# Ledger of designs, part 74: peptides against a protein of PDB entry 6J07

Target 1, 107 residues: chain A of PDB entry 6J07
Amino acid sequence: GQRGWFCGSVSQDLRQFWVAEGGTISDPRAADFLFSCDASHPDTLRIYQSLDYIEDNATVFHAYYLSAVANAKIKNSVALGHFILPPACLQKEIRRKIGSFIWEQDQ

## One batch from the design tools (peptide; made by RFdiffusion4, then SolubleMPNN)

Design b2_p22_3_s1 (from b2_p22_3, 13 letters changed)
Fold by OpenDDE base, seed 1:
Structure b2_p22_3_s1 (fold): chain B 107 residues (1-107), chain A 22 residues (1-22)
Amino acid sequence: as target 1 above (107 residues)
Amino acid sequence: SAAEEERRKAAEEYAEELRKLE
């Protein structure tokens, strides 16, 4: 199944979309997918500090992925890899080399 | 599992983008 954890920074609408698409909501340890809209949110920071994340057993995705999927005519056209949300300390360098993140482009 | 496969693909996509940092 698709078990997801959501940072407090994620809107209820996106959470509801996840459930409507067949997903379930769980705690971070049980979740298959971790979603956040803010790398600096305390909930997300706790993920980055967790052993699972440090050992590369966890990945945080920007919840805007769900919005992109909801708006896409073809679900598989949205690349989940483009929505990986790195810690804030890495974002400046990544943005400099790769460009603005997808979730920032429409703002 | 399907979830693991999806995460693996995502990681690969991300790694390809991050090669621009090298």
Scores: peptide ipSAE 0.381, ipTM 0.837, DockQ to the pose 0.037
Fold by OpenDDE base, seed 5:
Structure b2_p22_3_s1 (fold): chain B 107 residues (1-107), chain A 22 residues (1-22)
Amino acid sequence: as target 1 above (107 residues)
Amino acid sequence: SAAEEERRKAAEEYAEELRKLE
């Protein structure tokens, strides 16, 4: 299945797109994919603080991925890996090394 | 599962991008 969890920071439009594409919406523990637009949102923070995430059994993706897919002719042309959303505490270090994230560039 | 494979691929893509941009 294609089960997704969504932070409150994600718009209803993107959630609806997920469902329209055959996905379902579930709680974080049951979800296959975790989406957020804000690493500092309380919902997302709870994910980062969860044992599953700490033990590297969970990944948070920026929901802008869904927008990119919606606007792309070919779904496979959008790399999910480019949209991994790390905790805010790590983002500064990552930006220092490789620059701004894709969702920051395209906004 | 398909989802696990997608997440694995994503992780690999992420790691590759980090290496390229360093």
Scores: peptide ipSAE 0.375, ipTM 0.836, DockQ to the pose 0.041
Fold by OpenDDE base, seed 2:
Order: C-alpha cells, then sequence, then structure tokens
Structure b2_p22_3_s1 (fold): chain B 107 residues (1-107), chain A 22 residues (1-22)
C-alpha cells in the first residue's frame, strides 16, 4: 500500500486524490511518502528537524506532484524526483543553478 | 517494496539534477 503524510499546507483536494488513487493517510513516521506545499510550514519544518530526515532516511515531496499525476495522460510519465522539496535554506542556490522548481513555473 | 523502489528512483533523478550544482 501507499501510506502518505500531508503537511497542513496541502489542500483537501490533493489529499482526496491520494485516497482515490488507493493511498492511505498516516502520521509521518509510518508514511511511505511525505507531501508538503510549503517548506516553511511548521508541519514541514518538524520533518526537516527530525532525526530521520537529518540522517537522510526521509524525503519530502511537493504535493504538486499529485496534481501533475492527475493531469498526466501517460501513466508513470511524471518523475517523482523532480518534486523533491528541499528546506528553504537550500532552495535559493538550487534555483540559481537549475532554475525554478516545477511547482513554481505554473504559478 | 514498490514504495521503496519508487523513492530510490526519485532520489537518483534528484541526484542527477543536483550534480548541476557542482
Amino acid sequence: as target 1 above (107 residues)
Amino acid sequence: SAAEEERRKAAEEYAEELRKLE
């Protein structure tokens, strides 16, 4: 199964899509996937500050991935790796080198 | 598991992008 945790910054629509696609919602410790729309949200910050994340055992993905999947015409055509959400302290440098994140391009 | 494989693949994709920072 697909167990997902969602930051409070993620809309109910995206959460409902996750469940509709066969996923379940759980706490971050039990989740297979961690989703957020805001690296500065307190919920997400707690993830970044957790021991699991600090030890590189956790990854946060931007929930816009789910929107991209919902809109995709070809299954598995959306690369999950393009939706990794790094801490805010790293985003400026990453954006400078590789350009704006996908979730920023459609805003 | 399928989830682990998907996360692994995602990490590889991300690592490729991060090499551009070097």
Scores: peptide ipSAE 0.379, ipTM 0.838, DockQ to the pose 0.037
Fold by OpenDDE base, seed 4:
Structure b2_p22_3_s1 (fold): chain B 107 residues (1-107), chain A 22 residues (1-22)
Amino acid sequence: as target 1 above (107 residues)
Amino acid sequence: SAAEEERRKAAEEYAEELRKLE
């Protein structure tokens, strides 16, 4: 299935879009996809501290991915990999190497 | 599963972007 977990930082609109597209909302342990808009939000921090994440069995995506999908002019033009949301402690180094994240560019 | 495959693909896309700009 397509089960998603959402950090409290994610708007209700994006959650509703997920459901409208056939997704369901679940707790992070059962979720297939983890969405957040804030790597420093307590909900997201708990994910980064979880065994699943530490063992590289979980990935957090920026929820702006859903907005990009909703507004995409071309089907499948949005790459989920461009929306991986790393912990804040890693973002500075990543940004130094690859530049600003997509969700930052559109703000 | 389909979800696992999509996550795997995403990870590969991410890794590719990192490699391109190193």
Scores: peptide ipSAE 0.381, ipTM 0.837, DockQ to the pose 0.040

Design b2_p22_3_s2 (from b2_p22_3, 15 letters changed)
Fold by OpenDDE base, seed 1:
Structure b2_p22_3_s2 (fold): chain B 107 residues (1-107), chain A 22 residues (1-22)
Amino acid sequence: as target 1 above (107 residues)
Amino acid sequence: KAKEKEILEKAKEYAEELRKKA
């Protein structure tokens, strides 16, 4: 099964969807996937400061990915790589080079 | 931070890929 960690910024609905799809919820150290909706949330900041993240053994994804998957006819049509959630200090530069993040386009 | 620099480099690579496809 897929193990996921969720920042407090992620809604209960998205967590429930994860479980409904066969996922389990775990602490960050045991998780295969880390989901957040706010790079500035204290929970997410702790991830960015963790050894696993610093050593490139962890990646934070925006939880909007789950919403996109839930609404997609084909699950594989949603690219997880487009939902990488970088630290806030990098987001401005990334927006300049790549454009607005997918989770910002619907807002 | 090394991790932040790595993320930025990956973002740059992704941006370049998008430009190639445009």
Scores: peptide ipSAE 0.033, ipTM 0.561, DockQ to the pose 0.042
Fold by OpenDDE base, seed 2:
Structure b2_p22_3_s2 (fold): chain B 107 residues (1-107), chain A 22 residues (1-22)
Amino acid sequence: as target 1 above (107 residues)
Amino acid sequence: KAKEKEILEKAKEYAEELRKKA
């Protein structure tokens, strides 16, 4: 689907891009994609603490994905998986094994 | 935790795919 939820940390520009590309905005329970720019934001923390997330029915992505898509020639050329935004407690380990997150590299 | 491990493995998987295509 094309339903997305947005943390308060995500700019309106990115939200508008999502809609312009045919996406809709919904509550996190109905959303197919959850976007955030801050794993420590209260909105995102609530997602991490939700049963949906704990039960692997939800994934949070960094909203920078949308920026990358906007700048790409082909949407599918941007790997969504590289924009998984894990809880803060996991980020250190991920950086150690994989490297800095894409959104950090371009900041 | 299962969720944590899944996230890490998923990230690694996609990273490898990207490297292969690069």
Scores: peptide ipSAE 0.040, ipTM 0.570, DockQ to the pose 0.054
Fold by OpenDDE base, seed 5:
Structure b2_p22_3_s2 (fold): chain B 107 residues (1-107), chain A 22 residues (1-22)
Amino acid sequence: as target 1 above (107 residues)
Amino acid sequence: KAKEKEILEKAKEYAEELRKKA
């Protein structure tokens, strides 16, 4: 699918890129992809608290994925799985075992 | 949370794939 939901933390530029690539924007319940730039944003927190997410029927991705795709020579070279945005309570453990997230490495 | 464990395991799997490609 190509329906996406966007947290308010995501820039308009990234939203526009999504649409330019053929995506549509929908509510989180109908969306195939959920994008956020802030796990602590109220919009994203509501996703984490939703039944769909709790029952493992939803995944939140960091919107930096779209930026990476836009800048990549080969779009398929960008792995979506590297951009999973977990709840804040889990990020410390992930950083400890895996390292800094991709969206944190440029800064 | 079962969801938390799943996310962590998925992250580990992708990290391992990165190591193999490096």
Scores: peptide ipSAE 0.037, ipTM 0.568, DockQ to the pose 0.052
Fold by OpenDDE base, seed 4:
Structure b2_p22_3_s2 (fold): chain B 107 residues (1-107), chain A 22 residues (1-22)
Amino acid sequence: as target 1 above (107 residues)
Amino acid sequence: KAKEKEILEKAKEYAEELRKKA
């Protein structure tokens, strides 16, 4: 399915794009995709603290994925896996291993 | 935690992909 949850940090434009592309918006428990632009936002922190997330049954993605899809010549060419948004406590280690996140490169 | 390990593993996989394409 294409049910998405959005952190309050995500712009209305990106939410509208999700819906325009056939997605629906739901609560985190029902969502297939969780989008955020801020790992430190209270909404996102609640996800990280949830059992679903802790048990690896949920993944948070940076909503910049949607912007990348919107701007891509071929929308399916954007890999969702490149937009995993980990908790802030893990980001330093990830940057050390793979470099800056894609959304940081475009800032 | 299992979740942290999984995230790091995904990061490692991505890093490896980048190295192969470089």
Scores: peptide ipSAE 0.037, ipTM 0.566, DockQ to the pose 0.046

Design b2_p22_3_s3 (from b2_p22_3, 14 letters changed)
Fold by OpenDDE base, seed 1:
Formats: structure tokens, sequence, C-alpha cells
Structure b2_p22_3_s3 (fold): chain B 107 residues (1-107), chain A 22 residues (1-22)
């Protein structure tokens, strides 16, 4: 199944796209995919503090991934791994070593 | 710093697996 959780920072349009593509919306514990547009949003912060996340059983992705998929002619051309949304405290160091995040490049 | 890189790499691998399974 394709179960997703959405932070309050994610627009309703992206949520609707997820459902239109066959996904369902669930609470974070039942979700296979966690989407957020703001690492500093309280909803996302709760995920980072959860045991599932700390134990590497959960990953937060930037919801811009869904927008990229929606705009792509070939859905499989968009790599989910490029949309990992780490905690704010790690982002600066990651940017220095890996480069700017994809969702920041188009802004 | 190395830990953060490993975290990202691991997350990418996990993401890839999720994509393959779905």
Amino acid sequence: as target 1 above (107 residues)
Amino acid sequence: SEEEEKLLEEAKKLAEELIKKE
C-alpha cells in the first residue's frame, strides 16, 4: 500500500495529488511515507523526536517531490532519495557536503 | 559530519527500497 502522512505545512493540492495517484492518508505511525515542507514545523519536529525516526524506521521527505512527480513526463525519473528532509540542525552541514537541496534550487 | 553523510546515504537507500516495493 501507499500510505502517506502530511505535515500541516503541505498544501491541500499536493495531498489531493497523492490521493489521486492512488495513495491514502494516514497518521504518522501507519504511514509508509512522511511528507513535509518545513523541517521547523511542529508536526515535523514531532516526527524527528519519535522512536521510529530515531531508530531509522522512518524518513521525512520534502513534499516538493510530489510536485516534481506531477510535472514530470516520466514519473520514475524523479528520485525520492533526493528529497530527504533532514532536521534543520543538520541541513547546513549537509548542504556544504552534498550541495543545495532540490526544493531550494527552484526557489 | 561523517555521521550526517552516512545518515543521508542510508536514508537514500531506504527511500530507494520503498520505491521498489511500492
Scores: peptide ipSAE 0.031, ipTM 0.548, DockQ to the pose 0.048
Fold by OpenDDE base, seed 2:
Structure b2_p22_3_s3 (fold): chain B 107 residues (1-107), chain A 22 residues (1-22)
Amino acid sequence: as target 1 above (107 residues)
Amino acid sequence: SEEEEKLLEEAKKLAEELIKKE
């Protein structure tokens, strides 16, 4: 199954796309996927502060992944791993090592 | 730092595994 949690920063359109693709929406504890558009949003911050996240049992992804999937000519060309959304405090260093995030490049 | 890079790489790996299991 595809159970997803969505930060309040995620548009209703992206949520609807998730459901249209066969996903369901759940609370963070039950979710298989956690989506956010803002690492600084209070909803997302609560995830980062949770025991599941601290213990590396949870990962937050940028919801732009769903938009990329929706627009991709080749659906398998969009890798979820490229859309990991780390806490804001880590993003600068990650950009230095890995490069700019995909959602930033497409702006 | 190496810690942040490793974190991202590990997360990517976990994400890929998660996708395969779903």
Scores: peptide ipSAE 0.032, ipTM 0.554, DockQ to the pose 0.048; fails the geometry check
Fold by OpenDDE base, seed 4:
Structure b2_p22_3_s3 (fold): chain B 107 residues (1-107), chain A 22 residues (1-22)
Amino acid sequence: as target 1 above (107 residues)
Amino acid sequence: SEEEEKLLEEAKKLAEELIKKE
């Protein structure tokens, strides 16, 4: 199934879009997808500190992915992999090496 | 670092696989 967890940093509109597209909302342990708009939000930090995440069994995505999908002119043109939201402690180095994140470019 | 880049790429690949499975 398409179960998603949402950080408190994610707007209600994006959550509603997820549901409208056939997704359900669940707790992070049951979720297939984890969405956040803020790597420093307490909700997201708890994910990064969880065993599932530490053991590489969980991935956090920036919820801007959903906005990009909603506004995409070409279906399936938005790649979820481009919206990986790493911990803040890693972002600076990653940005230095591979450039700004997509959600930063569109803001 | 190179390790951080590798982790990101691995995460992206995992995400792609997850999408295909859904």
Scores: peptide ipSAE 0.031, ipTM 0.552, DockQ to the pose 0.048
Fold by OpenDDE base, seed 3:
Structure b2_p22_3_s3 (fold): chain B 107 residues (1-107), chain A 22 residues (1-22)
Amino acid sequence: as target 1 above (107 residues)
Amino acid sequence: SEEEEKLLEEAKKLAEELIKKE
């Protein structure tokens, strides 16, 4: 299935694109994919604090993935794995080790 | 940290596998 949850930080355009591509929108517990544009948004913070996330049964992705897919010239050229959105407290260290996140590079 | 890097890379792998199966 392609069930997605969206943080309030995600634009309606990206949500509509998700649905247009065959996705459905659900609550975080039922979702296969969790999308956010802001690791510090209260909605996203609640995900990070959830048992599912703490137990590594959930992953948050930056919704910029959907924008990248929408604008991709080559089908399947956008890798979802490049859009893992970790908690803000980890991002500085991660950037130091593996470089800036892809959604930050285009800004 | 190296642990965080490893975790992120593993998460990326899992994410790629997930999207391939969808």
Scores: peptide ipSAE 0.031, ipTM 0.550, DockQ to the pose 0.050

Design b2_p22_3_s4 (from b2_p22_3, 15 letters changed)
Fold by OpenDDE base, seed 3:
Structure b2_p22_3_s4 (fold): chain B 107 residues (1-107), chain A 22 residues (1-22)
Amino acid sequence: as target 1 above (107 residues)
Amino acid sequence: KEEEEKIKKEAEEYAKELLAKE
C-alpha cells in the first residue's frame, strides 16, 4: 500500500489527491512516503531530527510531486526522485553545485 | 559536487525502487 505522511505545509488538495489515487495517510513512523512543501516547517524539521531519518531509513519528498502527477500528460512521466526535499542546510550546497530544485523553477 | 551528486543519485534510485514496490 501507499502510506503517506504530510507536513502541515501541504495543502488539503494535495492530500485529497493522494487519497484519490489510492494512498492512505499515516503518522511518519508508519509512512512509506513523507511529503512536505517546506523544509523549515516544524513538522518537517521533526522528521529531519528523527532517528529514522538520521539513520537514513526515511526520505522526505516535496509535495509538488503530487501536483506534477495530477497534471501529467503521460503516466509515469514524473520522477519522484527529482523531488527529494533535503534539509535547508544541504539544499544550499546542492543548489550551488547542481542547480535549483524542480519545484523552484519557473514554468 | 561529488557528495551532492551522490546523494541525489542515491535518493533517485531509492525513490524509483519505492515506486516500483507500490
Scores: peptide ipSAE 0.031, ipTM 0.573, DockQ to the pose 0.049
Fold by OpenDDE base, seed 5:
Structure b2_p22_3_s4 (fold): chain B 107 residues (1-107), chain A 22 residues (1-22)
Amino acid sequence: as target 1 above (107 residues)
Amino acid sequence: KEEEEKIKKEAEEYAKELLAKE
């Protein structure tokens, strides 16, 4: 299935879009996808501290992905992989290698 | 960085899964 968890930093509009596209909302342990708009938000930090995340069994994505899908002419052209939201400690290194994150551009 | 590559691979896998469920 496509169960999603949402950080409190994510707007209701994006959550509603997820549901409209056939997704359901669940707790992070049962979720297939984890969405956040803020790596420093307490909800997201708790994910990063969880055993599932530490053991690489979970990935957090920036919820801006949903906005990009909603606005795309071709919905399936938006790559979820471009919206990885890593912990702050990793962002500097990633930004150095692949450039600024998409959600940091054209805001 | 190894951690970066792991994240990318996981993201790719999840992306495919998401598209398959739509």
Scores: peptide ipSAE 0.030, ipTM 0.584, DockQ to the pose 0.052
Fold by OpenDDE base, seed 4:
Order: C-alpha cells, then sequence, then structure tokens
Structure b2_p22_3_s4 (fold): chain B 107 residues (1-107), chain A 22 residues (1-22)
C-alpha cells in the first residue's frame, strides 16, 4: 500500500495530492513513506531520533517529490530515490558524493 | 559512505514499491 506520514512542514496541498493519488495518511510507525520539507522541523527530527530510523528501517523523503510527480508529463518518471531527505549531519557527505539535492536546485 | 549507500538503496526499493502502487 501507500501509507504516508507527513511532517508539519508539508503543505496541505501536497497531502491532498497524496490522497488523491491513492495514498493514505498514517502515523510514522505505520507509514511506508515519510515526507518532510524541513530536516530541521521538530516533527522530522523526532523521526531521525526514532529507533526505526536509527536502525535503518525508515527513510524520510522531501515532499517536493510529490510536486515533481504532480508535474510530471510521463507517469512513473520521477525517481523517489532522488528525494532522500537525510539529517543535517549526513547532508554534507551526500552532497559530496551524489550532488546537490534536487529541491535545492529547483528553488 | 556506507550510510549514504544504505539510504540510497532503501530509497530505490521504496521507489519501486511506490511505482507498483503497493
Amino acid sequence: as target 1 above (107 residues)
Amino acid sequence: KEEEEKIKKEAEEYAKELLAKE
């Protein structure tokens, strides 16, 4: 299924899009996908501090992914993997190896 | 390095699941 959790930093429009596309909204423990627009938001920080995340059983994605999907001309053309939103402590290293984050490029 | 790779692989797997509407 498509169970998603949303940080308070994510707009209602993006949440509504998720639901419109067949997704459901759940608490982070039940969610398959965790979306945030702000790695420093308290909601997101709590995810990073959770045992599930620390044990690599959860991944946070930037909600800009949903915007990209909404605007995509071709279905299934947007790669979720490009929208990983890691904790601040990992962002520097990731930028070094993978490059600037896509949400930074489009802003 | 390893953490970055783990996250990337996990994201790819999740992407496949999402695309499959699972």
Scores: peptide ipSAE 0.033, ipTM 0.584, DockQ to the pose 0.052; fails the geometry check
Fold by OpenDDE base, seed 2:
Parts: sequence; C-alpha cells; structure tokens
Structure b2_p22_3_s4 (fold): chain B 107 residues (1-107), chain A 22 residues (1-22)
Amino acid sequence: as target 1 above (107 residues)
Amino acid sequence: KEEEEKIKKEAEEYAKELLAKE
C-alpha cells in the first residue's frame, strides 16, 4: 500500500487522484510519502522542523508529481526524485547547482 | 551540496518504493 500525507496546500483533486490510484491518506509519522505544493505552508514547515526530517528520515515531494503522473502519456515515466521539495532556504542553492525545479518550468 | 545529495538519494529510494507498491 501507498500511505501519503498531504499539506493543506494540496488540492482535493490531487488527493482524490492519489486515492483513486490505490493510495491511502495518513498522518506524517505513518506516511510513506509526504506531498506539498508550498514549502512555506505551515503544515510543510512543521515537517521540516520535525526530528524525522532533520535527521534525514523524511522527504517532502511537490504534489505536482501526481498531476504529472495523471497527465503522462507513458505511465511510470515520471520520476518522483525530480519532485523533491526542500525547505526554502535550500532551494536557491539547489537551483544554482541543478537548475530550476520541474514544477517551475512546466507552469 | 551534501544536503542535496542526501535528499536525492532518499527521493530515489522513495521512488523505487512507490513503483513497487503500485
């Protein structure tokens, strides 16, 4: 099973898609995947401040991943790793090294 | 860069897990 947590910034449509694809929704501690659309949202900030995240035992992904999967011509062609959503303080550094985030390019 | 690499590795592991659970 796929257990996911969703920030309040994530639309109901994306949540419904997750469930339709066989996922379930859980609290952050029980979740296998953490989704957010806003690194500055209070829900997401609480994740970044958690011990699990600080100790590198958790990763937040941009929920746009789900939209990309839903709209992909070829299923399983979307790499989850391309949708990591780090804290705002790290995003500038990442853009410098890797480039703009995929959700910024496709919008 | 060290932090970035850690996150990337975690993301890759999660990606594999996601695909396995689908």
Scores: peptide ipSAE 0.032, ipTM 0.588, DockQ to the pose 0.051

Design b2_p22_4_s1 (from b2_p22_4, 11 letters changed)
Fold by OpenDDE base, seed 5:
Structure b2_p22_4_s1 (fold): chain B 107 residues (1-107), chain A 22 residues (1-22)
Amino acid sequence: as target 1 above (107 residues)
Amino acid sequence: SELEEYFKELAKKLAEEALKKA
């Protein structure tokens, strides 16, 4: 099984999909995956400020990944790495170099 | 740069990660 933590910014639908696919929900320290839809949400900010994150033992992913997986017709066709949600302090430079994030492209 | 190192480190983390694990 895989353990996931969810920021309050993540919809109940995506949480339910995670569970339906065999995942469980846990606190951030025990989680294998951390999901958020908002890098500026207080829950996510607390992750970025945690020792685990500062020491490079944690990664936050945008929960839109789960939606993409749900809609994919080919298993494993969605690359998790494309959904890394970095702190706000890095996002401007990332957009400058590689363009808008995948979760921003359909807005 | 710090950004390049950031993404390199994250790529290493993701190498062993998949949506479904035991």
Scores: peptide ipSAE 0.040, ipTM 0.573, DockQ to the pose 0.049
Fold by OpenDDE base, seed 3:
Structure b2_p22_4_s1 (fold): chain B 107 residues (1-107), chain A 22 residues (1-22)
Amino acid sequence: as target 1 above (107 residues)
Amino acid sequence: SELEEYFKELAKKLAEEALKKA
């Protein structure tokens, strides 16, 4: 199975979807996937400050990925890489080069 | 752009890894 960690910013609905799809919920150290809806949330900031993240051994994804998968006709058509949630300090430059993040386009 | 290509390649790698972890 696949293990996921969830920031407190992630809704219970998305967590439940993860479990319904066969995932389990774990602490960030044991998780295969890290999900957040807020790069500035204290939980997510702790990830960014962790040794694993600093050493490029961890990636945070925006939990909106799960919503996109849930709504997609073909689940595998959703590109996980487009849902990488970088630290807030990098987001402006990324938006400048590749445009607004997917999770911001519905706002 | 270079970042767009980066995300494209990263997406492929992550998809492959996700399949392995599933």
Scores: peptide ipSAE 0.029, ipTM 0.571, DockQ to the pose 0.056
Fold by OpenDDE base, seed 2:
Structure b2_p22_4_s1 (fold): chain B 107 residues (1-107), chain A 22 residues (1-22)
Amino acid sequence: as target 1 above (107 residues)
Amino acid sequence: SELEEYFKELAKKLAEEALKKA
């Protein structure tokens, strides 16, 4: 299914887009997708500290993915994997190896 | 290292999710 959880850092507009595209909003445990716009937000930090995340059974994505999908000429051309949002403490090193995150490039 | 392993896992997730949406 398309059940999504949203950090408080995610705008209502993006949440509404998710629903408009057929998604539903759920708690983190029931969600298929976890969206956040801030790795340092308390909501997101709780995800990173959860057993599901620690055991690699959960992935947090930057909600900018939804904006990219909304604006894409071909919807499936936007790769969700490019929007994986890792903990803030790792982002500097990740940028060194992979480059700036896509949501940062578009800013 | 733990960080190195994380990067490997991240790369794997990127690939998997890319295929999922491709």
Scores: peptide ipSAE 0.034, ipTM 0.575, DockQ to the pose 0.053
Fold by OpenDDE base, seed 4:
Structure b2_p22_4_s1 (fold): chain B 107 residues (1-107), chain A 22 residues (1-22)
Amino acid sequence: as target 1 above (107 residues)
Amino acid sequence: SELEEYFKELAKKLAEEALKKA
């Protein structure tokens, strides 16, 4: 399935793209994919604090993934795994070890 | 779909690796 949850930080344009590509919008518990543009947004923070996330049953992705897919010449050239949005408290060390996030590079 | 499942699993693995290095 293609059920997605969206943080309030995600633009309506990206939500509309998701739906246009066949996705549906659901609550976090029913969602297959969780999208956010702000790890510090209250909506996203609630996800990080949920049992599903703590038990590693949920992953938050940066919604910029959808923008990348929309603009990709080859549809399968965008790797979802590169758009994992970790909690803010982990981002500094992740950048130090792996490098800047993709959504930051295109700024 | 299989493709979506594949990328989701890949994402989980990448997340795990990121946490190991952090």
Scores: peptide ipSAE 0.031, ipTM 0.562, DockQ to the pose 0.035

Design b2_p22_4_s2 (from b2_p22_4, 10 letters changed)
Fold by OpenDDE base, seed 5:
Structure b2_p22_4_s2 (fold): chain B 107 residues (1-107), chain A 22 residues (1-22)
Amino acid sequence: as target 1 above (107 residues)
Amino acid sequence: SELEEYFKQLAKELAEEAKKKA
């Protein structure tokens, strides 16, 4: 199964979609996937400060990924890696090299 | 750029990992 942790910034609708697709909700240490909609949210900041994250054993994804999957007829058309949510200190450099994040487009 | 290629490869890797855990 898929175990997911959710920041408080993630809507209940997206959480419900995760469960409807067969996922379960767990604490960050047990989770296979970590979802957030806000890199500055206290919940997400605690993840970035955790030993697992510092040692590159954890990745935070923007929960907009779930919305994209919900709207896609083919799940494989949505690349999870495009939704990596990095700490604020890295975002400027990423935008400079790659461009705006997917969740920032069309806004 | 190097960073662009890194993210492209990471996206592919993570997508495959997600399939395994589904």
Scores: peptide ipSAE 0.031, ipTM 0.524, DockQ to the pose 0.060
Fold by OpenDDE base, seed 1:
Structure b2_p22_4_s2 (fold): chain B 107 residues (1-107), chain A 22 residues (1-22)
Amino acid sequence: as target 1 above (107 residues)
Amino acid sequence: SELEEYFKQLAKELAEEAKKKA
């Protein structure tokens, strides 16, 4: 099973895709995956401030991952690691080392 | 890059663990 939490910034369409693929929706504490489309959204900010996140027991992913999976013929070809959504304060440095985020390239 | 590899490893680990839990 796949338990996911979704920030308010994530469209209902992507949420429905998650469920259609066999996932369930839960609160952040019970979720295995945390999805957001906005690092500055209050919902996401609360995650970044949580003990689970601070202690590296949680990771926030950009929900665009789900869109990429939906559009991929081979679902395993989409690397989840490329969709980690870090806090705003870290994004500049990460872009410098790895490059622009995938979701930014397509926007 | 090293950072990219770190993220990939972390994501894979989380996915595998999630499969076990579910």
Scores: peptide ipSAE 0.033, ipTM 0.533, DockQ to the pose 0.050
Fold by OpenDDE base, seed 2:
Structure b2_p22_4_s2 (fold): chain B 107 residues (1-107), chain A 22 residues (1-22)
Amino acid sequence: as target 1 above (107 residues)
Amino acid sequence: SELEEYFKQLAKELAEEAKKKA
């Protein structure tokens, strides 16, 4: 199944889309996918501080992924990997290496 | 550095996730 956790920074619309696509909403420990729109949000920070994340057993994705999927002409053309949301302290270096994040490009 | 290592791991994960969904 598709179990997702959502940071408080994620809109209800995106959460509803997740459910409409067959997903369920769960706590972070049970979730297969962790979604956030703000790496600095307290909810997301708690994820980054968790043992699962520190041990590389968890990944946070920007919830804009769901919007991209909803609007995609070809649904499987949206790569989840492009929406990895790293801690804020790493984002500058990542932008230097691979460019701006997709959710920033569409702003 | 720890930062560089984390970035490398993230880049690798990005590639793997891209394979899953692309």
Scores: peptide ipSAE 0.032, ipTM 0.531, DockQ to the pose 0.053
Fold by OpenDDE base, seed 3:
Structure b2_p22_4_s2 (fold): chain B 107 residues (1-107), chain A 22 residues (1-22)
Amino acid sequence: as target 1 above (107 residues)
Amino acid sequence: SELEEYFKQLAKELAEEAKKKA
């Protein structure tokens, strides 16, 4: 199974897609996947400040991943790793090295 | 770049891990 936690910044539509694909929604401690659309949202900030995240036992993904999967001809062709949502303090350096995040390119 | 290669490898690893968690 796949248990997901969702930041308040994630739309209900994306949450519904997760459930429709067989996922369940849980608290961040029990979740297998953590989704957010805003690294500065209080919910996401609490994740970044958690012991699990600090100890590299948790990863936050941008929920746009779900939208990309929904629109892909082959769902497994969407690389989850490209949707890692790092804390805001790291995003500038990442953009400098690898360019804009995939969820920013469609804006 | 090194970071690009990191993300490429990470994407592969996460895909495999996702299968295990499904």
Scores: peptide ipSAE 0.031, ipTM 0.527, DockQ to the pose 0.057; fails the geometry check

